# Ledger of designs, part 264: peptides against a protein of PDB entry 7RZF

Target 1, 358 residues: chain A of PDB entry 7RZF
Amino acid sequence: PFQEEHLKQLYKIVPIKDIRNLYVTFPIPDLQKYYKSNPGHYLGHLIGHEGPGSLLSELKSKGWVNTLVGGQKEGARGFMFFIINVDLTEEGLLHVEDIILHMFQYIQKLRAEGPQEWVFQECKDLNAVAFRFKDKERPRGYTSKIAGILHYYPLEEVLTAEYLLEEFRPDLIEMVLDKLRPENVRVAIVSKSFEGKTDRTEEWYGTQYKQEAIPDEVIKKWQNADLNGKFKLPTKNEFIPTNFEILPLEKEATPYPALIKDTAMSKLWFKQDDKFFLPKACLNFEFFSPFAYVDPLHCNMAYLYLELLKDSLNEYAYAAELAGLSYDLQNTIYGMYLSVKGYNDKQPILLKKIIEKM
Target 2, 358 residues: chain A of PDB entry 7RZF as posed
Amino acid sequence: PFQEEHLKQLYKIVPIKDIRNLYVTFPIPDLQKYYKSNPGHYLGHLIGHEGPGSLLSELKSKGWVNTLVGGQKEGARGFMFFIINVDLTEEGLLHVEDIILHMFQYIQKLRAEGPQEWVFQELKDLNAVAFRFKDKERPRGYTSKIAGILHYYPLEEVLTAEYLLEEFRPDLIEMVLDKLRPENVRVAIVSKSFEGKTDRTEEWYGTQYKQEAIPDEVIKKWQNADLNGKFKLPTKNEFIPTNFEILPLEKEATPYPALIKDTAMSKLWFKQDDKFFLPKANLNFEFFSPFAYVDPLHSNMAYLYLELLKDSLNEYAYAAELAGLSYDLQNTIYGMYLSVKGYNDKQPILLKKIIEKM

## One batch from the design tools (peptide; made by RFdiffusion4, then SolubleMPNN)

Design b2_p25_2_s2 (from b2_p25_2, 13 letters changed)
Fold by OpenDDE base, seed 2:
Structure b2_p25_2_s2 (fold): chain B 358 residues (1-358), chain A 25 residues (1-25)
Amino acid sequence: as target 1 above (358 residues)
Amino acid sequence: MEEFIKEVLEESEETSKLSKAGIYK
């Protein structure tokens, strides 16, 4: 068990690589027996969310953080860690206390809203899709992985246990949230900027570090984290596929794209999947404009337009990616190119969102 | 104590490879 003496500690670590990372860790009970509800995954999904009103969205808007990962990790025997890991900007390295304050404000928001069954259902559905359409792993790696996880899961569930959520347990979500408190925090900052400012060397790798107690005033500041009105729960992910029907191959299906529409304003080619038999599609659109590349001014305007369009679509990008959808927008010498790829069921929704922003 | 520094270092090397989903799997 972590003694109180190991909590409220700050570690300044000198990396070999030029990286700037912040690790905010909390000791939590062993949650392995709760794999069917996986409260750590629920919290990781929300804390690690990239959508509007997320922790990452706010920290990015400040210019302090590039990426954020949240979730549970295995610890020593009988406990786990909940970790919030962020990639720091140079500016973010100066604002670590405020970054952690924002983390506690977001956690306080999660406490105030309480556990949401619809969020659990989305996690369940996303994981079920990921399981159903999982790529084939290399047999040796897969066998070794399965052999490892046989220590944790019943034999009959060993293939599904990491993916299939079964039980909504709001009590366990609240229990984990109760461990995510400033009094239980352990912080590590990884940066080359600590070179020559360390007083200890780690025995195994020779890593230079400094350990400091976090001041009680800073702990108290984090304990008094209020509700930040910028933080919101994510909206429902409208892109999660529910229909996985594969249409039968047409008798006249061609091995190459067939022209199915030819008009003065549009040509449409179609090819049915005759190889993969997945509930996926690739939509590709080429838009032609005689103005797109007529002169340097129009070229720059077309570029700026596309960057603004991409920015306006960023609110959907993460939710689409989680649901196995992607889009791409590119300038061409003739105009623009749009690609929409992934599960076919919700592609019309994403396409509509793109066209509404155009 | 050393185990934690080791874990942080190992993670700092691995997180550079972690997939875009902001969730520890």
Scores: peptide ipSAE 0.062, ipTM 0.738, DockQ to the pose 0.387
Fold by OpenDDE base, seed 1:
Structure b2_p25_2_s2 (fold): chain B 358 residues (1-358), chain A 25 residues (1-25)
Amino acid sequence: as target 1 above (358 residues)
Amino acid sequence: MEEFIKEVLEESEETSKLSKAGIYK
């Protein structure tokens, strides 16, 4: 158990690389026995969410944070950590206290909304998809991993235990969420800006750091984190695949793309998957415009259009990525290229969203 | 305490690679 003297501490750490990171960590109970409900994954999914009304969206809107990761990590024997890690901008490095305030405001929002079974179900479905369609790993690495986790899981569950959620446990979600409090916080700031301002050296790597107690006034400020009306739970992920049917290979299937539609305005090539037999597709679109590269002005306008289009699609990008869908948009000398890749079931939904923004 | 600094440092070096997966599993 962390002694009280290890809580409410700020560590200023000098990195070797030019990086700016903030780690907000909370000691939590060992959750290993609750792998079937995985309350830490539920909280990590929400805290690490990138959609509208997320913690990251607000911190990005302020120009303070580039990326955010949330989740549980193994600690020493008998406890874990919950960690929120952010990549800080130069401006964000000046606003660490306010960033952490926003973290506690989001956590307070999660307390106010309570555990959501539909969010658990999405996590369950996403993990089931990830398990079912898991890529082949290198045998040596996979065997070593499985051998390691045999200490934690029954033999019959060892392959599924890290993926398959079985039980919605709102009580455990609330229990973990109750540990995500300012009185239980450890903060690390990693920045070269602390060079020459440290008073300690870590024994193993020679890393220079400073340890400071977080002022009681700052702890109280975080304890009094109100409900910020900008924070919202994510919407349901419309891109999660539910149909995994693999269509039979056509007898006339060619090893190369066949031209299946030829019109004055469009050509369509199709190749059925004859190798992988996955419920995945790759949709590739080349849009032709005589204006795309006619002069430098039109070229720059086409570039600007595409950047604005990408920006307008950001609201869907994360939800699509979580569901195993991706899209790419590129300027070409002939116009624009669009690709949509991943599970075929919800590709039409993502494609429709893209076309509606075009 | 030193373990925490070590973990933070090791992660700070790895997070430059892990930037794609928003969720620690």
Scores: peptide ipSAE 0.025, ipTM 0.668, DockQ to the pose 0.409
Fold by OpenDDE base, seed 4:
Structure b2_p25_2_s2 (fold): chain B 358 residues (1-358), chain A 25 residues (1-25)
Amino acid sequence: as target 1 above (358 residues)
Amino acid sequence: MEEFIKEVLEESEETSKLSKAGIYK
């Protein structure tokens, strides 16, 4: 069992590499038997979300955090951990207490909203897509992985258990949320700034660290985390594909792009996929402007325009990426380049969002 | 306890490389 003596502890760790990391962990019950509902994945999806009103969005807006990962991890026998791991900026290293306060404010928001079946359904759909279109792994690595997970799953489900969600279990989501409390926290801060300030050495790697109790006043501050009005649940992900129809290969399909439209304002080339047979497309747009590179001022204006456009699209970037869509915007000497890639079904939605921001 | 320090270091090195979705699997 996880011993109470390890709770409410702060570890200051000196890394070999120049990294700044905050590792916040909570002991949770063993959830392995609940793989069909995967409440830890539900919470990881929300806590690790990068959209507007997310934990990461707020922490980025303050300049404290670059990246955030949330989710369940295997522990020792009979328990797991829920982890929130963030890459810290230099400024964020000074604000660790406030970063953790924001984590508890977001967790409090999740408690206040309660479990959302639509969020579970999105996780289910995303995982089903990931399973269905999973890339071929190297046989040796795959076999070794499967042999390992056979200890956790029935033989009949071993291929699907990591992906296919079946049951919405709000009770289990609430049960895990009830473990994400300040009284149950263990914190590690990884930074070279602790060099020469440590009093212990870890046996396995010789890593220098210091262990400190988190002050009761700090625990109480986190226990009294209010509802921060900046935190919101994500909106529904409009980019999740639902249609996976693959059109038959045309009899006259060319091995190269064919010109299918030629107008005074546009040329369109098309090539059908003759190799992969995936419900995916690559849309590439080259926009020509005689003003894009006429002088240094226009060049800089074209650059600034694309940076502002990218910034205005950032709200959709994460949701699109989760759904297996990506876009790219680049300046060219002739104007701009836009690429939209991924599952074809929702590409028109993403393209419309891009055009509406242009 | 030492296993925890090891785990934190290993995860911290992995997260620095993971440009992927902010979810632990």
Scores: peptide ipSAE 0.158, ipTM 0.769, DockQ to the pose 0.475
Fold by OpenDDE base, seed 5:
Structure b2_p25_2_s2 (fold): chain B 358 residues (1-358), chain A 25 residues (1-25)
Amino acid sequence: as target 1 above (358 residues)
Amino acid sequence: MEEFIKEVLEESEETSKLSKAGIYK
C-alpha cells in the first residue's frame, strides 16, 4: 500500500519530446476480481467522455486541454491506479491547479448523480459488440495474450472476461469514487519548461524531475470542489447498434458496384458485401455543385461552410465513434463528399443528424 | 517513486498513440 508520504505529491518531469502532459493518479484497491462489473471502466467511460457537459469539453472550452483519457491501470500486486491524463496547452500548463479543480468538480458531479444503470448497460452493450465483431488477431499473439490472462480469469471465461460485463455493482462504483479524493492524489506534470529547474534524476532513464508536496491550501481547495453546473452526465448513445442481421447474398450480386438508380438528379451504386459478412456498411455521397469551385470566393465559402458543418456535428462525433460509426466530410473540386461508415443499424440516425445540420 | 515516474514516462510515449477511444485497457 502507498504510505501517506507518497500521497499529495507533485512531480515536475522533463520529457525528451516537446510534450505537455498532466497525470492525476489515485491509488485504488485491486479490482481484478470484479471484472464482471468493472467499476473502473464505468468511471473511465464517464470521466473520459468527450460529449457535451463532459470534463474534456469544459477544459477544451477554456483552451487548457486538447485531449483527456481516464481509466484504471494495473499496479503492483494488491492495488491499481485510477489515472486521469490530459494533454496540456501552453495556457493549460499555467492553470494546472484549476484543471485539477475541474476534475474534482466532475467527480463530485458523479457522486451527486450516483451510479447509473443505463450507463452500465451502454458499456455492456458496447463491449459485447466489440467482442462479437472483434477482428481476427494473429494466432501467436492471441495465444500468448490468452496464456497471460489465464492467471486472472477462470478458464471458462478467459475469452469473454475482458469484454462481457454481467453485473451492475453500484456499491463498487461508489467505492472507487471514494478513492478519487484530493487527499489520495499524486500529480505529475510533464513539460520541457521544467528544464534546469529540477533537483533529481531518475536512475533508470536519467529523467530529470522535481518532487514537491502539494500545499494543504491547494488540497483544501480541491476538497471543497463545488458542483459545477456546466458538468452533465452524457445523454444516451443513440448510435449503439442492436440489429446485427446479415442479409443473404442476392442471386444477382455483382462483384462490382451496380447502378441501381439513375435519374437526372442522382445516381446510386450498390455493392453487397460478399467477403466479410459483417453488419457494416459504407455510405458514400458525392454532391455536385457548379458553384463550389467557380471562383476563389465560392471555393473559400464552400470550405468555411464545411468547417462550420463539422463543428456543428462535433457533439455527435464521439458518441458515433464509441458505437463504431464514423463520418467524413470533404470539399471536392465538384462540390462536397460525405462518407458514413460502420455498423449499418444506426447509420440512418447519424445520416439524419448530418442532413439536419446541412 | 521511480516506478511512478517510469510509468508516467512510458505512458507519455505511448499516449501519443492512444489518441484512440480513451479507455486504458
Scores: peptide ipSAE 0.026, ipTM 0.685, DockQ to the pose 0.382

Design b2_p25_2_s3 (from b2_p25_2, 12 letters changed)
Fold by OpenDDE base, seed 2:
Structure b2_p25_2_s3 (fold): chain B 358 residues (1-358), chain A 25 residues (1-25)
Amino acid sequence: as target 1 above (358 residues)
Amino acid sequence: MEEFIKEVLEESEKISKLNKASIYK
């Protein structure tokens, strides 16, 4: 069992590699038996979200954090950990207390909004897509993985248990949220800046570290985390595919792209997939402008335009990626290139969003 | 305690290599 003596502790750790990391952990009950609802995944999805109003979005806007990962991890027998792992900037290393405050503000927002069935449904749908279209794993690795998983899941469910959500359990989500409190926190900070400021050495690897109690004032500050109006639940992910129909190969399908539209303003080439038979497409657009590269001013304006366009699309990038969609925008000497790739079902939605921002 | 320090280092190294957020499974 995780002992109370390890709670409210701060570890300052000296890495060998030049990394800056904040590792925030909470002991939680063993959630393995709840794999069908997977409340830890639900919370990890929200806490680790990158969209507007997310924890990461706010921490990035402050220049404190590069990347954030949230979720459950196995612990010792009878408990797990919920982890929020953060790649820190140099500035973020100076603001660790405030970063953790923002974590608790976001957690408080999740408590205030309560469990959302639509979020669970999105997690379910995303996991179902991931399961359906998972790559073939190497047999040896796969067998070893399955052998490990057999200890946790019924044989009939062992292949699906990691992916298929079946039950919305708001009670379990709330139960886990109730464990994500400042009184239950253990914090580690990893930075070379702690070199020469440590008083302990780990026996196995010789890692230098310092352990300190988190001051009660800091714990109280985190306990009194208010609702930060910048934090919002994600919007519904419009890009999650629902139609996976593969159209039959046309009898006259050419092995190369065919010109299917030729006008003064546009040419369209089409090639049906005859190899992969996946519900995926690649859309490529080349836009031509006589002004794009006429002089250095226009070139710089075209560059700036594209950077602004990319920035304006960042709100969709994460949601699209989660749904197995991607886009790329590039300046060319003739104008602009746009690529949209992934599941074909929601590509028109993403394309429309891109065009609306152009 | 030693296991925790090891865990922190291992997970910190993993995330430092990731250009994109992921969810712990």
Scores: peptide ipSAE 0.384, ipTM 0.848, DockQ to the pose 0.504
Fold by OpenDDE base, seed 1:
Structure b2_p25_2_s3 (fold): chain B 358 residues (1-358), chain A 25 residues (1-25)
Amino acid sequence: as target 1 above (358 residues)
Amino acid sequence: MEEFIKEVLEESEKISKLNKASIYK
């Protein structure tokens, strides 16, 4: 069992590299037996979400955080950790207490809303897609991985157990949420700014650190975390593919892109996949404007336009990425380039969102 | 305790290289 002496502790760690991190951990029960419901993944999905009303969105809006990862990690025998790992800005390093307050406000929001079956279903669907279309791993690495997990899963489930969710267990989600409390927290801050302010050295790597008890007043502040109205559950991910039909190869399929439309205003080339046979597509658009590169002013205006367009699309970027869709927007000498890649089923939805913002 | 410091550093280095955050699997 994780010893109580390690709870409510703050570690200030000096890195070798110029990194700024906040590492927040909670000891949780061993959840391995609950792999079919995976309550830690459910919570990691929400806490690590990047959409509007997410923890990361709020922390980014304040300029405190660049990235945030949430989820469970294996611990010692009989327990795990739930981890929230944050890449801090220079400003964020000054606001660690408030960042952690926002973490507890978001966790409190999750308690108030309760477990959502639709969120579980999205996790299930995303994991099923990831399993079905998993890239071929190196045989040696894969065999070693399977050999390792045979200790945890029935033989018939060993290939699927890490991916396929089967059971919605709101009770287990609540049980894990009950462990995500200030009284159960361990905090580490990683920054070079602690150089010369440490009193301990780790024996294996010579890492300098300081350990401090988190003040009771700070713990109480986090315990009294209210509902912050800026935090919201994510909206349903409209980009999750549901149709995986692969169209048959056309008899006239060419090994190179064929010109299928030629007009005064547009040319369209098409190449059917003859190699991978995946329900994926790549849509590439080159837009030509005689004004895009005519002078430095127009060039800068085209650049600014594209940056504003990217910013306006940021709300969809994460949801699309989770669903295995991506887009890219670039300035070109002739105008702009748009690429949409991933599962073909929901590409029209993403493309429509992009065009509506253009 | 030492294992924890090692873990923190290793995970901190990983996240610093990520362009986008993901869920721990």
Scores: peptide ipSAE 0.380, ipTM 0.842, DockQ to the pose 0.564
Fold by OpenDDE base, seed 5:
Structure b2_p25_2_s3 (fold): chain B 358 residues (1-358), chain A 25 residues (1-25)
Amino acid sequence: as target 1 above (358 residues)
Amino acid sequence: MEEFIKEVLEESEKISKLNKASIYK
């Protein structure tokens, strides 16, 4: 069991590399037996979400955090950790207490909303897609991995257990949320700014650090974390594929793209997949404008336009990525390039969103 | 305690290289 002496502790760690990081951890029960419901993954999905109203979105808006990772991690035998790990900006390093307050405000929002079956279903569907279309691993690595996980899963489930969610367990989600409290927190801050301010050295790597108790006033501040009206649950992910049908090869399928549309304003080439047989497509659009590169002003305007377009699409980027969709927007000397890649089923939805922002 | 510091550093280095959020598995 994790000893109480390690709770409510702040570690200031001096890195070798110029990194700024906040590592917030909570000891939780061993959840391995609950792999079919995976409540830690549910919470990691929400806490680590990047969409509007997410923890990361708010912390980015403050200029305090660049990236955030949330989820469970294996600990020693009989317990795990739930971790919220953030890459800090220089400004964020000055606001660590407030960042953690926002974490607890978001966690409080999750408590107030309660477990959502639709969120679980999205996690289930995403994991099922990831399993079904998992890339081929190197056989040696894969067999070694499988051999390792045979200790945790029935033989019949060993291939699926890491991916397939089967049971919505709101009780277990609440149980884990009850462990995500200020009284159960351990905090580490990684920054070179702690150089010369440490009093301990770690034996393995010679890492300099300082350990301090988190003041009771700070713990109380976090315990009294109110609902922040900026935090919202994510919207349903409209990009999750549901149709995985692979169309039969056309008899006239060519090994190269065929011109299927030729108009004064557009040409369209199509090539059917004859190799991979995946329910994926790659849509590439090249837009031509005689004004895109006519002078430095127009070039800069075209650049700014694409940056603004990318910013306007940021609300969809994460949801699309989770669903195995991606887009790319680039300036070209002739105009702009757009690429949409991934599962074909919801590509029209993403493409429509892009066009609506153009 | 030492294992924790090691873990924090290792995970911090991983995240510093990631431009995207991820979920711990």
Scores: peptide ipSAE 0.374, ipTM 0.847, DockQ to the pose 0.559
Fold by OpenDDE base, seed 4:
Structure b2_p25_2_s3 (fold): chain B 358 residues (1-358), chain A 25 residues (1-25)
Amino acid sequence: as target 1 above (358 residues)
Amino acid sequence: MEEFIKEVLEESEKISKLNKASIYK
């Protein structure tokens, strides 16, 4: 059992590699029996979200955090951990207490909004897509994985249990949220800056560390985390594919791109997929401007324009990525290149969003 | 306790290599 003596503890750990990390953990009940609802995945999706109003967005805006991962992890027998793992900047290492305050402010926002069925549905749909289009794993690794998970799932469900969400359980979401409290926190900070400031050595790797109690005043500060008005639930992900129809291969399909449109202003080449038979497309646009490279000023303006465009599209980048869409924007000697890749169903929506920001 | 230090290091090394958000499964 996770002992109370391990709660409200701070570990300062010296890594071998030059990494800066904040590892925040909460002991939670064993949720394995609730795999059909997976409340830890729901919370991990929201806490780990990268969109506007997310925890990561705010922490990035302050220059404290590069990346954030949230979710449940297996613990010892009979309990799990909920983890928020953060890659820290050098500045972020100085603001760990405030980073954790923001974590609790976001968690408080999740409590205030309550469980959202639409968010669960998005998680369900995303997992269904991931399952349906899962790459073939190496047989040996796959067999070993399946053998491991047979201990957790019925044989009939073992292939799907990690992916299929079936039941919206707001009660379980609230139950897990109730465990994400300052009184239930364990914190580790990983940094080389702790070298020579440690008093313990871990036996397995010889890792130097220091363990300290988190001051009661700091715990109380986190317990009094207010609703930060910068935190918002994500908007609905409009990029999640719903149509996976694969069109039949045309009888006249060529192994190379065919010119299907030729006008004074545009040429269009098309090649049907003859190999993968996936509901995916790759759209590539090359824009030609005689002014893009006419002089250094225009070149710099074209560069600046594209950077501003990328910044303006950042609000969609994460949602698109979650939905299996990607875009790329590049300056070329002749103008601009745009690529949109992934599931074809919602590519027109993403393309429209890009064009609206141009 | 030692297992926790090991876990923290392993997971910290993983995230430091990730350019993308991941959810723990």
Scores: peptide ipSAE 0.394, ipTM 0.851, DockQ to the pose 0.507

